# Designs tried in a protein design run: peptides against a protein of PDB entry 2MBZ. Part 124

Target 1, 143 residues: chain A of PDB entry 2MBZ
Amino acid sequence: GINLTPEEKFEVFGDFDPDQYEEEVRERWGNTDAYRQSKEKTASYTKEDWQRIQDEADELTRRFVALMDAGEPADSEGAMDAAEDHRQGIARNHYDCGYEMHTCLGEMYVSDERFTRNIDAAKPGLAAYMRDAILANAVRHTP

## One batch from the design tools (peptide; made by RFdiffusion4, then SolubleMPNN)

Design b2_p30_7_s2 (from b2_p30_7, 15 letters changed)
Fold by OpenDDE base, seed 2:
Structure b2_p30_7_s2 (fold): chain B 143 residues (1-143), chain A 30 residues (1-30)
Amino acid sequence: as target 1 above (143 residues)
Amino acid sequence: MLLSAEERAKKEELLAEVRERIAAGKFPKP
């Protein structure tokens, strides 16, 4: 899990506990390369590292919300670029994330109600918008 | 934007692959 004190966790993540599903995640995906990579990388993360990751996530959320509010289609350059940044962020911070994996994550965002609720807390429909942008980004990078 | 026939084909192919992976449940959340 995240090696932070309860106080530090609250400071970084607020009311959301990212470890709330740790047991389920381990049970379902514990034997995957992605899981192992993530555990290896995050094992050494400091509070500052986690804060940076959260800041990046917040920035990305703001970008997507702004695009939605502006009426930009999910396959716009702006939306696809945001999706690409999201993919790269996952790759840097957690595990190797190709376009196929990223598309899987996007689909999960709309298929798992828990994810949908968490994401759409920022704006209703955000999860679906992200999924569409992620897919569009994957397509444009597929020769 | 409207996707070209080629882009739609790519999308459908990718979605088919993704659906299989989702069914397998072998991808973790980041």
Scores: peptide ipSAE 0.065, ipTM 0.711, DockQ to the pose 0.372
Fold by OpenDDE base, seed 5:
Structure b2_p30_7_s2 (fold): chain B 143 residues (1-143), chain A 30 residues (1-30)
Amino acid sequence: as target 1 above (143 residues)
Amino acid sequence: MLLSAEERAKKEELLAEVRERIAAGKFPKP
């Protein structure tokens, strides 16, 4: 899991504990390449690393919310670019994330109520918007 | 932007594949 003290976790993630699903994640995906990569990569992360990751996530959230508020469609260039940055962030911070994996994650955001609830805390419909942007971004990068 | 017919077809194909992968549940959250 995240090797931060409870105090550090609170400072970075606030009221949300990202390790609350650690057991389920291990049970469901513990034998996947993504899980192994993530565990290896994040094992050395410092508080500053996690803070950076959280800041990046928050920025992306703000970007998507701003796009939604502006009425930009999820397949707009801005939304697709945000989706691309999201994909790259996952790849950089956690595990290899191709467009197929990214679209799977996007679909999970709307299929798993827990993800939907957490994401839509920022704005209702954000998970669906992200999913659609992720799909559009994948399509434009698929020859 | 609106998707072309070809892009929509690609989207539907990818979506179908994604749904299958989701059902398989072989990927973790970050």
Scores: peptide ipSAE 0.031, ipTM 0.631, DockQ to the pose 0.448
Fold by OpenDDE base, seed 1:
Structure b2_p30_7_s2 (fold): chain B 143 residues (1-143), chain A 30 residues (1-30)
Amino acid sequence: as target 1 above (143 residues)
Amino acid sequence: MLLSAEERAKKEELLAEVRERIAAGKFPKP
């Protein structure tokens, strides 16, 4: 889990506890490379590191919402670039995230109700839009 | 949605692969 005090967690994430599903994540994916990489990488993260990660996520959310509001297709250059930045952010902060893995995550965003509800809190349909943009970005980078 | 036939084909192929991986349920959230 995130190695912060309850006060630090609140300052960064507010009322949301990102570790609320820690046991489920460990049970389902504890033997994967991605899990091991994430645990190893995030073990040294400070409050400032988590704040940066949260700021990046918030910025990306606003960016996707703006694209949707502008009527940009999920396979537009703008949407695919946002998806690429999302992928790279995961790679930098958590674990190696290739295009297949990224597409799996995108599909999870629409198939796991908990993810869908959390993402769509910013804008209804955002999870589906992100999934589509992630897939389009993966396709354009696949030979 | 992707516009070209080639892009659609790639999309469907990738989706099929992803659905199989998801069915196995062995990838963590970021």
Scores: peptide ipSAE 0.031, ipTM 0.668, DockQ to the pose 0.416
Fold by OpenDDE base, seed 4:
Structure b2_p30_7_s2 (fold): chain B 143 residues (1-143), chain A 30 residues (1-30)
Amino acid sequence: as target 1 above (143 residues)
Amino acid sequence: MLLSAEERAKKEELLAEVRERIAAGKFPKP
């Protein structure tokens, strides 16, 4: 769980409460190394840490939206670099995130309607664009 | 930008593998 007061959670996440999915998260990937690493890392996070993570996510969202608005393909250097930054952010903040893991996350963004809806709130088709950029970035780094 | 034939092939192979993992429920939530 996130070690923040209800007030702090609201300040950082607004109406979205990540802990609402805690049970499902545990059921679906609680036996993975990624889950364990994330629990260990985030256990010490402060409000400022969570705010930083949220700010990074918002910046990345704006970056992808700008690429889409400019008509840049999801396999462009710009889009793939944004995907790489996304992967590295996950690696720094949560768990070791290789390219295979990242592609799994990308596929989840388009296969789980809840993720799709949440992501596409910023721009319709963003989840699919991110998935494609993530996959392209993985391919260029896969032997 | 268009991927090369090799990159497209790798993309399809990787996508197939990932889809198998998704189908098996082997995907984490961030």
Scores: peptide ipSAE 0.023, ipTM 0.608, DockQ to the pose 0.444

Design b2_p30_7_s3 (from b2_p30_7, 16 letters changed)
Fold by OpenDDE base, seed 5:
Structure b2_p30_7_s3 (fold): chain B 143 residues (1-143), chain A 30 residues (1-30)
Amino acid sequence: as target 1 above (143 residues)
Amino acid sequence: SLLSAEERAKKAELAAEVAARIAAGQFPKP
């Protein structure tokens, strides 16, 4: 799990406890390469690393919301670039994330109500928008 | 900012939860 003190976890994640999902994650994905890679990478992460990851996520969220508010299609260059940055962020911080994997993640965002609810808390329809942008980005990179 | 304080707070919470799930490997294999 995340090796932060309760105080550090609160400073980074607020009232959210990321470890609440550890058992479910292990049961569902414990035998995947993504899980193994993520555990290996994050084992050495400091509080500052986790905060950086949160800041990157916040920036990306603001970027997607701004695109939606501007009426930019999910298959616009701006939206696809945001999706690409999202993919690269996952690859850098957690596990190998090719376009196929990224597409699967996008589908999870709309098929798992827990993800949908959390994502759409920032803006209704954001999960679907991200999924569509992820798919479009994958298509343009795999012609 | 295009987001209200409340929206930013919700987004921060979302980002934290998504990041935590990503870090935990809560993602399907293709």
Scores: peptide ipSAE 0.109, ipTM 0.717, DockQ to the pose 0.069; fails the geometry check
Fold by OpenDDE base, seed 4:
Structure b2_p30_7_s3 (fold): chain B 143 residues (1-143), chain A 30 residues (1-30)
Amino acid sequence: as target 1 above (143 residues)
Amino acid sequence: SLLSAEERAKKAELAAEVAARIAAGQFPKP
């Protein structure tokens, strides 16, 4: 699990404890390369590392919301650049994330209600917007 | 963080679920 004290976990994740999903994740994805890579990378993470990861995720969420509020299409350069940063963030922090993998994640955001509900808490339709931006970014990089 | 504690908690939960699914490699395939 995450090697943080309860106090540190609260400071980084608030009332949410990601370790509560460890068993489910292991049961569902424990034999995948992505899981292995994630466990290997995160094993050495400090509180500061986890905080940075959360800050990066928060920033990306705000960027996408701002793009939507500005009326920028999901296939705009701004939206696609945000999607690219999202992909690269996953690659740096968790596991290799190519464009195909990224599009699969985008589809999950709109097909799994748990993800859709959590993402759309920031702004209704955000999950669909992200999915479309992710797809557009993948297309422009794989002609 | 620029987000409230509640927003961070929701984001962390989503991120954890995503990370778990990604880590497990058993995410929906197109």
Scores: peptide ipSAE 0.114, ipTM 0.711, DockQ to the pose 0.054; fails the geometry check
Fold by OpenDDE base, seed 1:
Structure b2_p30_7_s3 (fold): chain B 143 residues (1-143), chain A 30 residues (1-30)
Amino acid sequence: as target 1 above (143 residues)
Amino acid sequence: SLLSAEERAKKAELAAEVAARIAAGQFPKP
């Protein structure tokens, strides 16, 4: 789990406790390399590290929302660049994330209603937009 | 599941991102 005090966890995550899903995560992905890498990387994370990760995620969300509001297609350079930054953020903070892995994550965003609901809280259709941008970015880098 | 074994495996590996999102507090609240 996240090795922060309850107060630190609240400051970073608010009413969301990532440890709520520890059992499900372990059951679904506990035997994957990505899971092992993530556990290894995050074991040393401080409150400041987690806050940075949250800030990066918030920035990316705002960026995608702005693109949608501007009417930019999901396969625009702006949207694909945002998807690339998303991929790199995962790679930096959690586990190796190639383009195939990234596209699988994108599909999960629209197939798991929990992810869809969470993502679309920022803007309806955001999960689908992200998925499409992720796919476009993957195609761009693997023609 | 309607997914093939390979698709399930890939999804499982990709699910590490979900795990990461969960770990980062980015997993959807119930």
Scores: peptide ipSAE 0.080, ipTM 0.640, DockQ to the pose 0.044; fails the geometry check
Fold by OpenDDE base, seed 3:
Structure b2_p30_7_s3 (fold): chain B 143 residues (1-143), chain A 30 residues (1-30)
Amino acid sequence: as target 1 above (143 residues)
Amino acid sequence: SLLSAEERAKKAELAAEVAARIAAGQFPKP
């Protein structure tokens, strides 16, 4: 799992323990290239690396919420740019994330109730908004 | 857009959870 002490994990992730999903992730995706890339890449991550990743995720969440609050459509330039940054963040930190993979992630956000609940904790409908923005961004980059 | 402290807290929690899940293996089923 994540190579942090319990205290470090708490400092970075708070009450959420990502390792609680390790078995499920392995069972569902353990044979995928994405999983292998992620495990290889994150194996060397320090606490500072994980904190940076969390900070980036927090920033993106704030951006999406701000867009929603401003009434910007999910296919607006702002929303699509946020989706692109989201995709690039995954690619940089975890695994090669093309537009098709990204759309699959977006679909998971709305189809897996656990993701939906967690995402919508920031703002109701955020998961659906992100999914739509991800799809729109994929479309504009695959003409 | 002005987010309340509560909204920011919820978003931070969500972001952390999503990131953790991604880190743990947010992988779409092929």
Scores: peptide ipSAE 0.098, ipTM 0.710, DockQ to the pose 0.071; fails the geometry check

Design b2_p30_7_s4 (from b2_p30_7, 12 letters changed)
Fold by OpenDDE base, seed 3:
Structure b2_p30_7_s4 (fold): chain B 143 residues (1-143), chain A 30 residues (1-30)
Amino acid sequence: as target 1 above (143 residues)
Amino acid sequence: MLLSEEERRKKEELRARVEAMIAAGDFPKP
């Protein structure tokens, strides 16, 4: 769960408490290595850490949107580099994320409607664009 | 203290993102 004081939680999330979903996450993913790694890493996160994670996610979103607006293909160097940064961000903040794992996550972004809706809030089709960029990046790193 | 509209928007965006990540599970599907 989120290891913040009630005051810190309020500063970051307002009246929203993400820990209300802890049971659901545990039931679905509790036996995975990714879950255990993420739980261990996030247990030490401060308010500033969570803010950093949000800032990184926002920057990546803007970067992908800019690529789409510019008409850059999802298999362009720019898009693949953004996908690589995304993969590395997951590795730093959550769990080990190899290229195969990243590809699976990309597919989840377009197959799980909760992720799709959240991602596409920035720009329609962004989830699909990210999935394609993730796949292209994986391919270029596994010749 | 009362938050500005922009600050409220930012918090709502963060809330939505965290909710989606937790509820959906940013983990490998079986």
Scores: peptide ipSAE 0.062, ipTM 0.630, DockQ to the pose 0.041
Fold by OpenDDE base, seed 1:
Structure b2_p30_7_s4 (fold): chain B 143 residues (1-143), chain A 30 residues (1-30)
Amino acid sequence: as target 1 above (143 residues)
Amino acid sequence: MLLSEEERRKKEELRARVEAMIAAGDFPKP
């Protein structure tokens, strides 16, 4: 689980307890390198680390929403750059995230209703927009 | 009250996103 005190967890996640999904995550992903890497990397994370991760996620969301509001295509330079930053953020914070993995995550955003619903809470269609940007970014970096 | 209603709403949305990330795998370590 997340190595934070109950108070720190509350400060970062509020009443949400991420540990409630520990078993599900282990069942679905426990045998993957991504899970192993994330477990090892995040074991030493402080409250500040987790807060940074949340802040980065919020910033990325704002960027994508702004792009959508501006009418920028998902395969625009701006959208692809945001997707690249997203990929790099995952790589820094959790696990090696190549372009193939990133594309798989993008597909998950539109195929897993939990992701779709929660991502689209920021803006309808955001999950699909992110998926498309992720795919476009992967294509331009995989000649 | 520490947070405005809007701030609280945003916090809840963040938690929901985290929940999805953890459950689905791009946040594989809960």
Scores: peptide ipSAE 0.070, ipTM 0.646, DockQ to the pose 0.027
Fold by OpenDDE base, seed 2:
Structure b2_p30_7_s4 (fold): chain B 143 residues (1-143), chain A 30 residues (1-30)
Amino acid sequence: as target 1 above (143 residues)
Amino acid sequence: MLLSEEERRKKEELRARVEAMIAAGDFPKP
């Protein structure tokens, strides 16, 4: 699991119990390279590392919300750039994330209600907007 | 020491994102 002391885990996650998804995650992803890479990479993360990841996620959320509020299409340069930064963030922090993987994640954002609910907490429709931006970004990088 | 309202909000957001990542399978369990 996350290599934090009990105190650090409480500070970061509070009463959240990630083990509630243990079996599902193992069944769905346990044999993937992404799972192994993320497990190995994040094993050394400190509380500060996790906070940085949160800060990066918050920044991206703000960017996407701002784009939506401005009426920018999901296939605009701004939206695609935000999607690219999102992809690169996953690659930097968790696992190799190519455009195919990224598009699959985007689809999951709108097909898995648990993910959709958490994303759309920032703004209704954000998950769908992200999915569309992710797809557009992938398309422009795979001519 | 009690967390500020902002700190609590950020913590809740972090939990939500971690939950989503774990539930989705793009992040391993702790």
Scores: peptide ipSAE 0.067, ipTM 0.641, DockQ to the pose 0.026; fails the geometry check
Fold by OpenDDE base, seed 4:
Structure b2_p30_7_s4 (fold): chain B 143 residues (1-143), chain A 30 residues (1-30)
Amino acid sequence: as target 1 above (143 residues)
Amino acid sequence: MLLSEEERRKKEELRARVEAMIAAGDFPKP
């Protein structure tokens, strides 16, 4: 699991314990390369690393929300660039994330209600907007 | 309109849940 003290976990994740899903995730994805890569990368993460990851995620969320508020289409250059940054962030922090994998993640954001509910808490329709931007970004980078 | 500290914290917590699931490996199988 995440190698933080209970206090550190609270400081980073609030009232949420990220290890709550460890068993479920292991059962579902424990045999995937992405899972193994994530476990190896995050095993050495400090509180500061996790906080940085959260900060990056928050910045990206604000960026997508701003695009939506401005009425920018999900296939606009701005939205696709935000999606690209999202993909690269996953690749740096967790596991190799190609465009196909990223598209699958985007689809999960709208098909798994747990993700949809949490994402849309920032702004209704954000999950769908992100999915569309992710798909558009993947398309423009695929011959 | 500025979000209250409580609203900001709630947003951060919810985002952390999503990120934690990704970090833990909760992703679709290719």
Scores: peptide ipSAE 0.106, ipTM 0.660, DockQ to the pose 0.064

Design b2_p30_8_s1
Fold by OpenDDE base, seed 3:
Structure b2_p30_8_s1 (fold): chain B 143 residues (1-143), chain A 30 residues (1-30)
Amino acid sequence: as target 1 above (143 residues)
Amino acid sequence: AAAEEEARRRRRSAGALAFASAYLAPSRPP
């Protein structure tokens, strides 16, 4: 799993324990290219790398919440740009993430109740808003 | 108190997003 001590994991991720899903992820997705790419890249990650990834996700969360609070639609330029940054972040940190893959991830955010519940901890409806923004961003880049 | 709770919830959400994308592929990936 993540090469951090329990204390370091708590410092970076707090109450969220990413390793709780390690076995399920391996069983379901261990044979995919995305999984292998992510494992290969993250094998060398330090605590600072994981903190950076967490900070990027936190910033993205705040950004989407701010858009929602401002009443911006999920297909607004601001929301689509945030979705694009999300896609690029996945590509940089984990695996090549095309628009099709990104839309599939967005659908997972709303179809897997575990992720919906966790994502919406920041704001109710955040997962659905992100899914819609991800889809809109994919559409504008695949005319 | 309220600010700390909000930060905790945001941190939880951010973690979920990061690892959903990192390790969980879609049910029907390309």
Scores: peptide ipSAE 0.385, ipTM 0.826, DockQ to the pose 0.586
Fold by OpenDDE base, seed 5:
Structure b2_p30_8_s1 (fold): chain B 143 residues (1-143), chain A 30 residues (1-30)
Amino acid sequence: as target 1 above (143 residues)
Amino acid sequence: AAAEEEARRRRRSAGALAFASAYLAPSRPP
């Protein structure tokens, strides 16, 4: 799990506690390469590392919301670039994330109601928009 | 108040994205 004090966790994550899902994650994904890689990478993460990850996620959320508000299609260059940055962020911080993996994550955002609810808290339809942008980005990078 | 609420919602959403990225992911496409 995330080795932060309750106070530090509050400072970084606010009302969202990722550790509340630790048991479920372990049960469902504990035998996957992604889980193992993430556990290995994050084992040394400090509060500052987690804050950076949160800041990156927040920035990405703002970018996607701004794109939606501007009426930019999910397959626009801007939306696909945001999706690419998302993919690269996952790769840097958590686990190897190819385009196929990324599309699977995007699909999870719309198929798991918990993710949909949490993501769409920023803006209704954000999860679907992200999924579509992720898919479009994957397509444009297909040889 | 509305701005603070919006910010709070965004933080929760950002957390959800981080959660998805960090933990709930398949290792291979199904």
Scores: peptide ipSAE 0.160, ipTM 0.736, DockQ to the pose 0.665
Fold by OpenDDE base, seed 2:
Order: C-alpha cells, then structure tokens, then sequence
Structure b2_p30_8_s1 (fold): chain B 143 residues (1-143), chain A 30 residues (1-30)
C-alpha cells in the first residue's frame, strides 16, 4: 500500500518492513474508520512524507528513552506530554485519534509480542512505559 | 559500530511504532 519503490522503502524504513503486515492489517482492521482514514491520507504521501513520519517517530522514541533514562515516571508531565504529542501526530498523519483509541494502541504495544519486541529494540520496557504514559495522559484529559 | 547498531535498533523501533499506530488500530478495548 505504500507508494514507494523498493529502494525508497529501504532508505526510509530500513530493517522494518511494513508490507509484511499488510494482509493481516486488512483482515483485522479493513472495516474500521481508522483504516479507511489512514489509507485515504497516505494514498498521496511521497517519500518525503514517509520520511517525516519516520523522523517524528524517531524523535518520539528518543524522547521517551530519555525520560526512562532520567528515571521520570510514566505519569510525569514530561511523559504525558510526549504521549500527547504522539496522539496528535497520529491524528495529523493517519486518523482521528481520541484518548480511548490511544489507550487501545498503547495496550496493543504490550499485548502484541511482535510490536513489543520491535519497540523495545530501542530500550527494554519502552512499550510498557509508553502504554503507561498514554494511559496517564488519557486520564488527565478525560472529564 | 556500536553507535550504528543502536541507530539501527532505534530506526526499527520507530518504524514499528509508526506503523502500529497507523494501521494496527483497535477499534475497541482489547
């Protein structure tokens, strides 16, 4: 579904191949609004757009890792702000992402071992830390 | 070499995070 040449995909994504999940994504989420919105938005994305998305994710990863290294709790302002930025990034690039949806994503990070392993490649426990920060951020923004 | 390996791991992590958020979005609580 990504409109890039094999060479461009390698340049942008490197060792992570998003296409390996394409069929599973379609089977599991093909009927959801989030999937439809994401497909619609990303249909026009250029290599530069995908690179920006990767850069944003890299920045967020660095930010969370730094928080963990500093010993800041997942429910600290710093961690919750990072979670909020993550939520907003999803909303800009892919689909409407409310706090409930965000918490569901966070839970998936720790329940799907494939993503847990990949996320934790940056730092062990990162997926769980993000899940907790996402939940804390959702709580503070929910009436 | 260590720095390059760390960068590769981070890039893989970032990619996984980005696409988990983009396409693997549960519509209901698990």
Amino acid sequence: as target 1 above (143 residues)
Amino acid sequence: AAAEEEARRRRRSAGALAFASAYLAPSRPP
Scores: peptide ipSAE 0.379, ipTM 0.833, DockQ to the pose 0.600
Fold by OpenDDE base, seed 1:
Structure b2_p30_8_s1 (fold): chain B 143 residues (1-143), chain A 30 residues (1-30)
Amino acid sequence: as target 1 above (143 residues)
Amino acid sequence: AAAEEEARRRRRSAGALAFASAYLAPSRPP
């Protein structure tokens, strides 16, 4: 799992401990290229690296929430740009993430109730908004 | 208190997003 002390993990992730799902992740995704790439890339990550990842995710969450609050459509330039930044962040931190993969992730956000519940903790409907923005961004890059 | 609760909820959401990105990656649409 993540090579952090319990205290460090709490500082970075708080109430959400990704290692709680280690077995499920291995069973479901252990044979995927993305899983292998992520394991390889994150093996050397420090607490500061994980904190940066968390901060990036927090910033992205704030951006999407702000867009929703402003009434911007999920297919607006702002929302699609946020989705693109999300995709690029995944690519930078974890694994090669094309538009199809990103769309699959977006769909997971709304199809897996655990993710929907956790994502929507920031704002109701956030998961669906992100999914729609991700799809719109994918479409504009695959004309 | 409200601001702290909001921050906690956002942190949880961010964590979920990070987890999904890091560990869950479907190879094809469901």
Scores: peptide ipSAE 0.362, ipTM 0.827, DockQ to the pose 0.593

Design b2_p30_8_s2
Fold by OpenDDE base, seed 1:
Structure b2_p30_8_s2 (fold): chain B 143 residues (1-143), chain A 30 residues (1-30)
Amino acid sequence: as target 1 above (143 residues)
Amino acid sequence: MEEEERRRRLRRSAGALAFASMYLAPSRPP
């Protein structure tokens, strides 16, 4: 699992403990390249690395919420740019994330109720908004 | 109180996104 003390894990992840899903993740995705890449890349991560990842995720969430609050459509340049940054963040920190993979993640956000509920806690409809932005971003980069 | 709750909600959502990125890849090939 994540090589942090319980205290460090709490500081970084708070009440959202990723370790509670470790077995499920391994069972469902343990044979995928993404899983292997993520495990390999994150094996050396420090608390500071994990904190940075969380900060990036938090910033992304705030950006999308701000876009929604401003009435920007999910296929706006701003929303698509945020989606692109999200994709790139996954690629830098976890695993190769092409546009097809990214769209699959977006679909998961709206199809897995656990993600939908947690994401929409920030703002109702956020998961769907992100999915739509991710799809739009993929389309514009796949002529 | 409202600001604190907002921050908590954002943190939970950020955590969910991070979790998805770290662990939950699509269960099916793209």
Scores: peptide ipSAE 0.097, ipTM 0.718, DockQ to the pose 0.572
Fold by OpenDDE base, seed 2:
Structure b2_p30_8_s2 (fold): chain B 143 residues (1-143), chain A 30 residues (1-30)
Amino acid sequence: as target 1 above (143 residues)
Amino acid sequence: MEEEERRRRLRRSAGALAFASMYLAPSRPP
């Protein structure tokens, strides 16, 4: 799990504890390169590192919500750029994230009710909007 | 009250996104 004290975890993640899914993640992904890369990278992360990751996710969420509120299509330059930043953030902080992997993540956001519920807490339809933006970004970057 | 609720919703959403990036990849990996 995340190597933080209970107090630090609460400060960074609040009511959302990612470690509640540790066993499920291990069962599904424990033998993948992505899982190994993530474990290796995050093993040295400090509270500040995790806070930065949360801040980046928060900023991204706000960007997508703003795009939706402005009526920008999910395949707009703005939405696709936000999706690209999301992909690059995953690559920087966790594991190599190509466009195929990113597209799969987007599909999970709408197919796994747990993700949909948590994402759409910020704005109804956000998960679907992100999925569509991720797909559009992948398409424009595929030769 | 509205701003506090909005912040909580955004925090939960951000947490979900971060978690997806770290751990929960699709049920069907590519």
Scores: peptide ipSAE 0.144, ipTM 0.741, DockQ to the pose 0.528
Fold by OpenDDE base, seed 3:
Structure b2_p30_8_s2 (fold): chain B 143 residues (1-143), chain A 30 residues (1-30)
Amino acid sequence: as target 1 above (143 residues)
Amino acid sequence: MEEEERRRRLRRSAGALAFASMYLAPSRPP
């Protein structure tokens, strides 16, 4: 699990505790390279590192919401660039994330109701918008 | 109040993204 005190975890994650899903994650992904890479990288993370990750996720959310509010299509340069930044963020912080992997994650955002509900809390339809932007970004990078 | 609720919603969304990135990838490896 995340090596933070309960107080630190609350400061960074608030009411959301990612460790509540540790067993499910292990059962689904425990034998994958992605899981191994993530455990290795995050083992050394400080509170400041986790805060940075949350800040990046929050900024990405605001960015996508702003694009939606502006009426920008999910396959616009702005939306695809946001998707690319998302992919790169995963690669930096967690595990190697190619375009195929990224599209799989995008599909999960709309197929797993837990993700959809939590993501759409920021704006209805955000999960679907992100999925579409992720797909568009993958397409433009795999001619 | 509305502003506080907005912040909570954003935090939940950010948490979901972090969770997806850190732990939950597709139910089966691609």
Scores: peptide ipSAE 0.112, ipTM 0.710, DockQ to the pose 0.527; fails the geometry check
Fold by OpenDDE base, seed 4:
Structure b2_p30_8_s2 (fold): chain B 143 residues (1-143), chain A 30 residues (1-30)
Amino acid sequence: as target 1 above (143 residues)
Amino acid sequence: MEEEERRRRLRRSAGALAFASMYLAPSRPP
């Protein structure tokens, strides 16, 4: 789990407590390389590291919302670049994230209603927009 | 107040994205 005090967790994550899903994550992914990599990387993370991760996610969210507000298609260069930055962020902070893995994550955003509800709280349709951008980015990088 | 609520919604969304990256991967690996 995240090695922060309850107060620090609240400061960083607010009403969203990622540790409440620790058991589910372990049950589903505990034997995967991605899980092991994430556990190893995050074991040394400080409060500042977690805050940076949240800030990056927030910035990405704002970027996608801005693209949607501007009417840019999910397969636009801007949207695909945002998706690429998202993939690279996952790779830096958590685990090796190839285009196939990224596409699977995007699909989860629209197939798991828990994610859809939370993502679309920022803007209706955001989860679907991100999924489409992720897919488009994967396609353009697939030979 | 409206802007504050918007910020809260964005924070929840960002948290969900971070969670997806850190914890919940798809139901099955690729």
Scores: peptide ipSAE 0.133, ipTM 0.728, DockQ to the pose 0.532

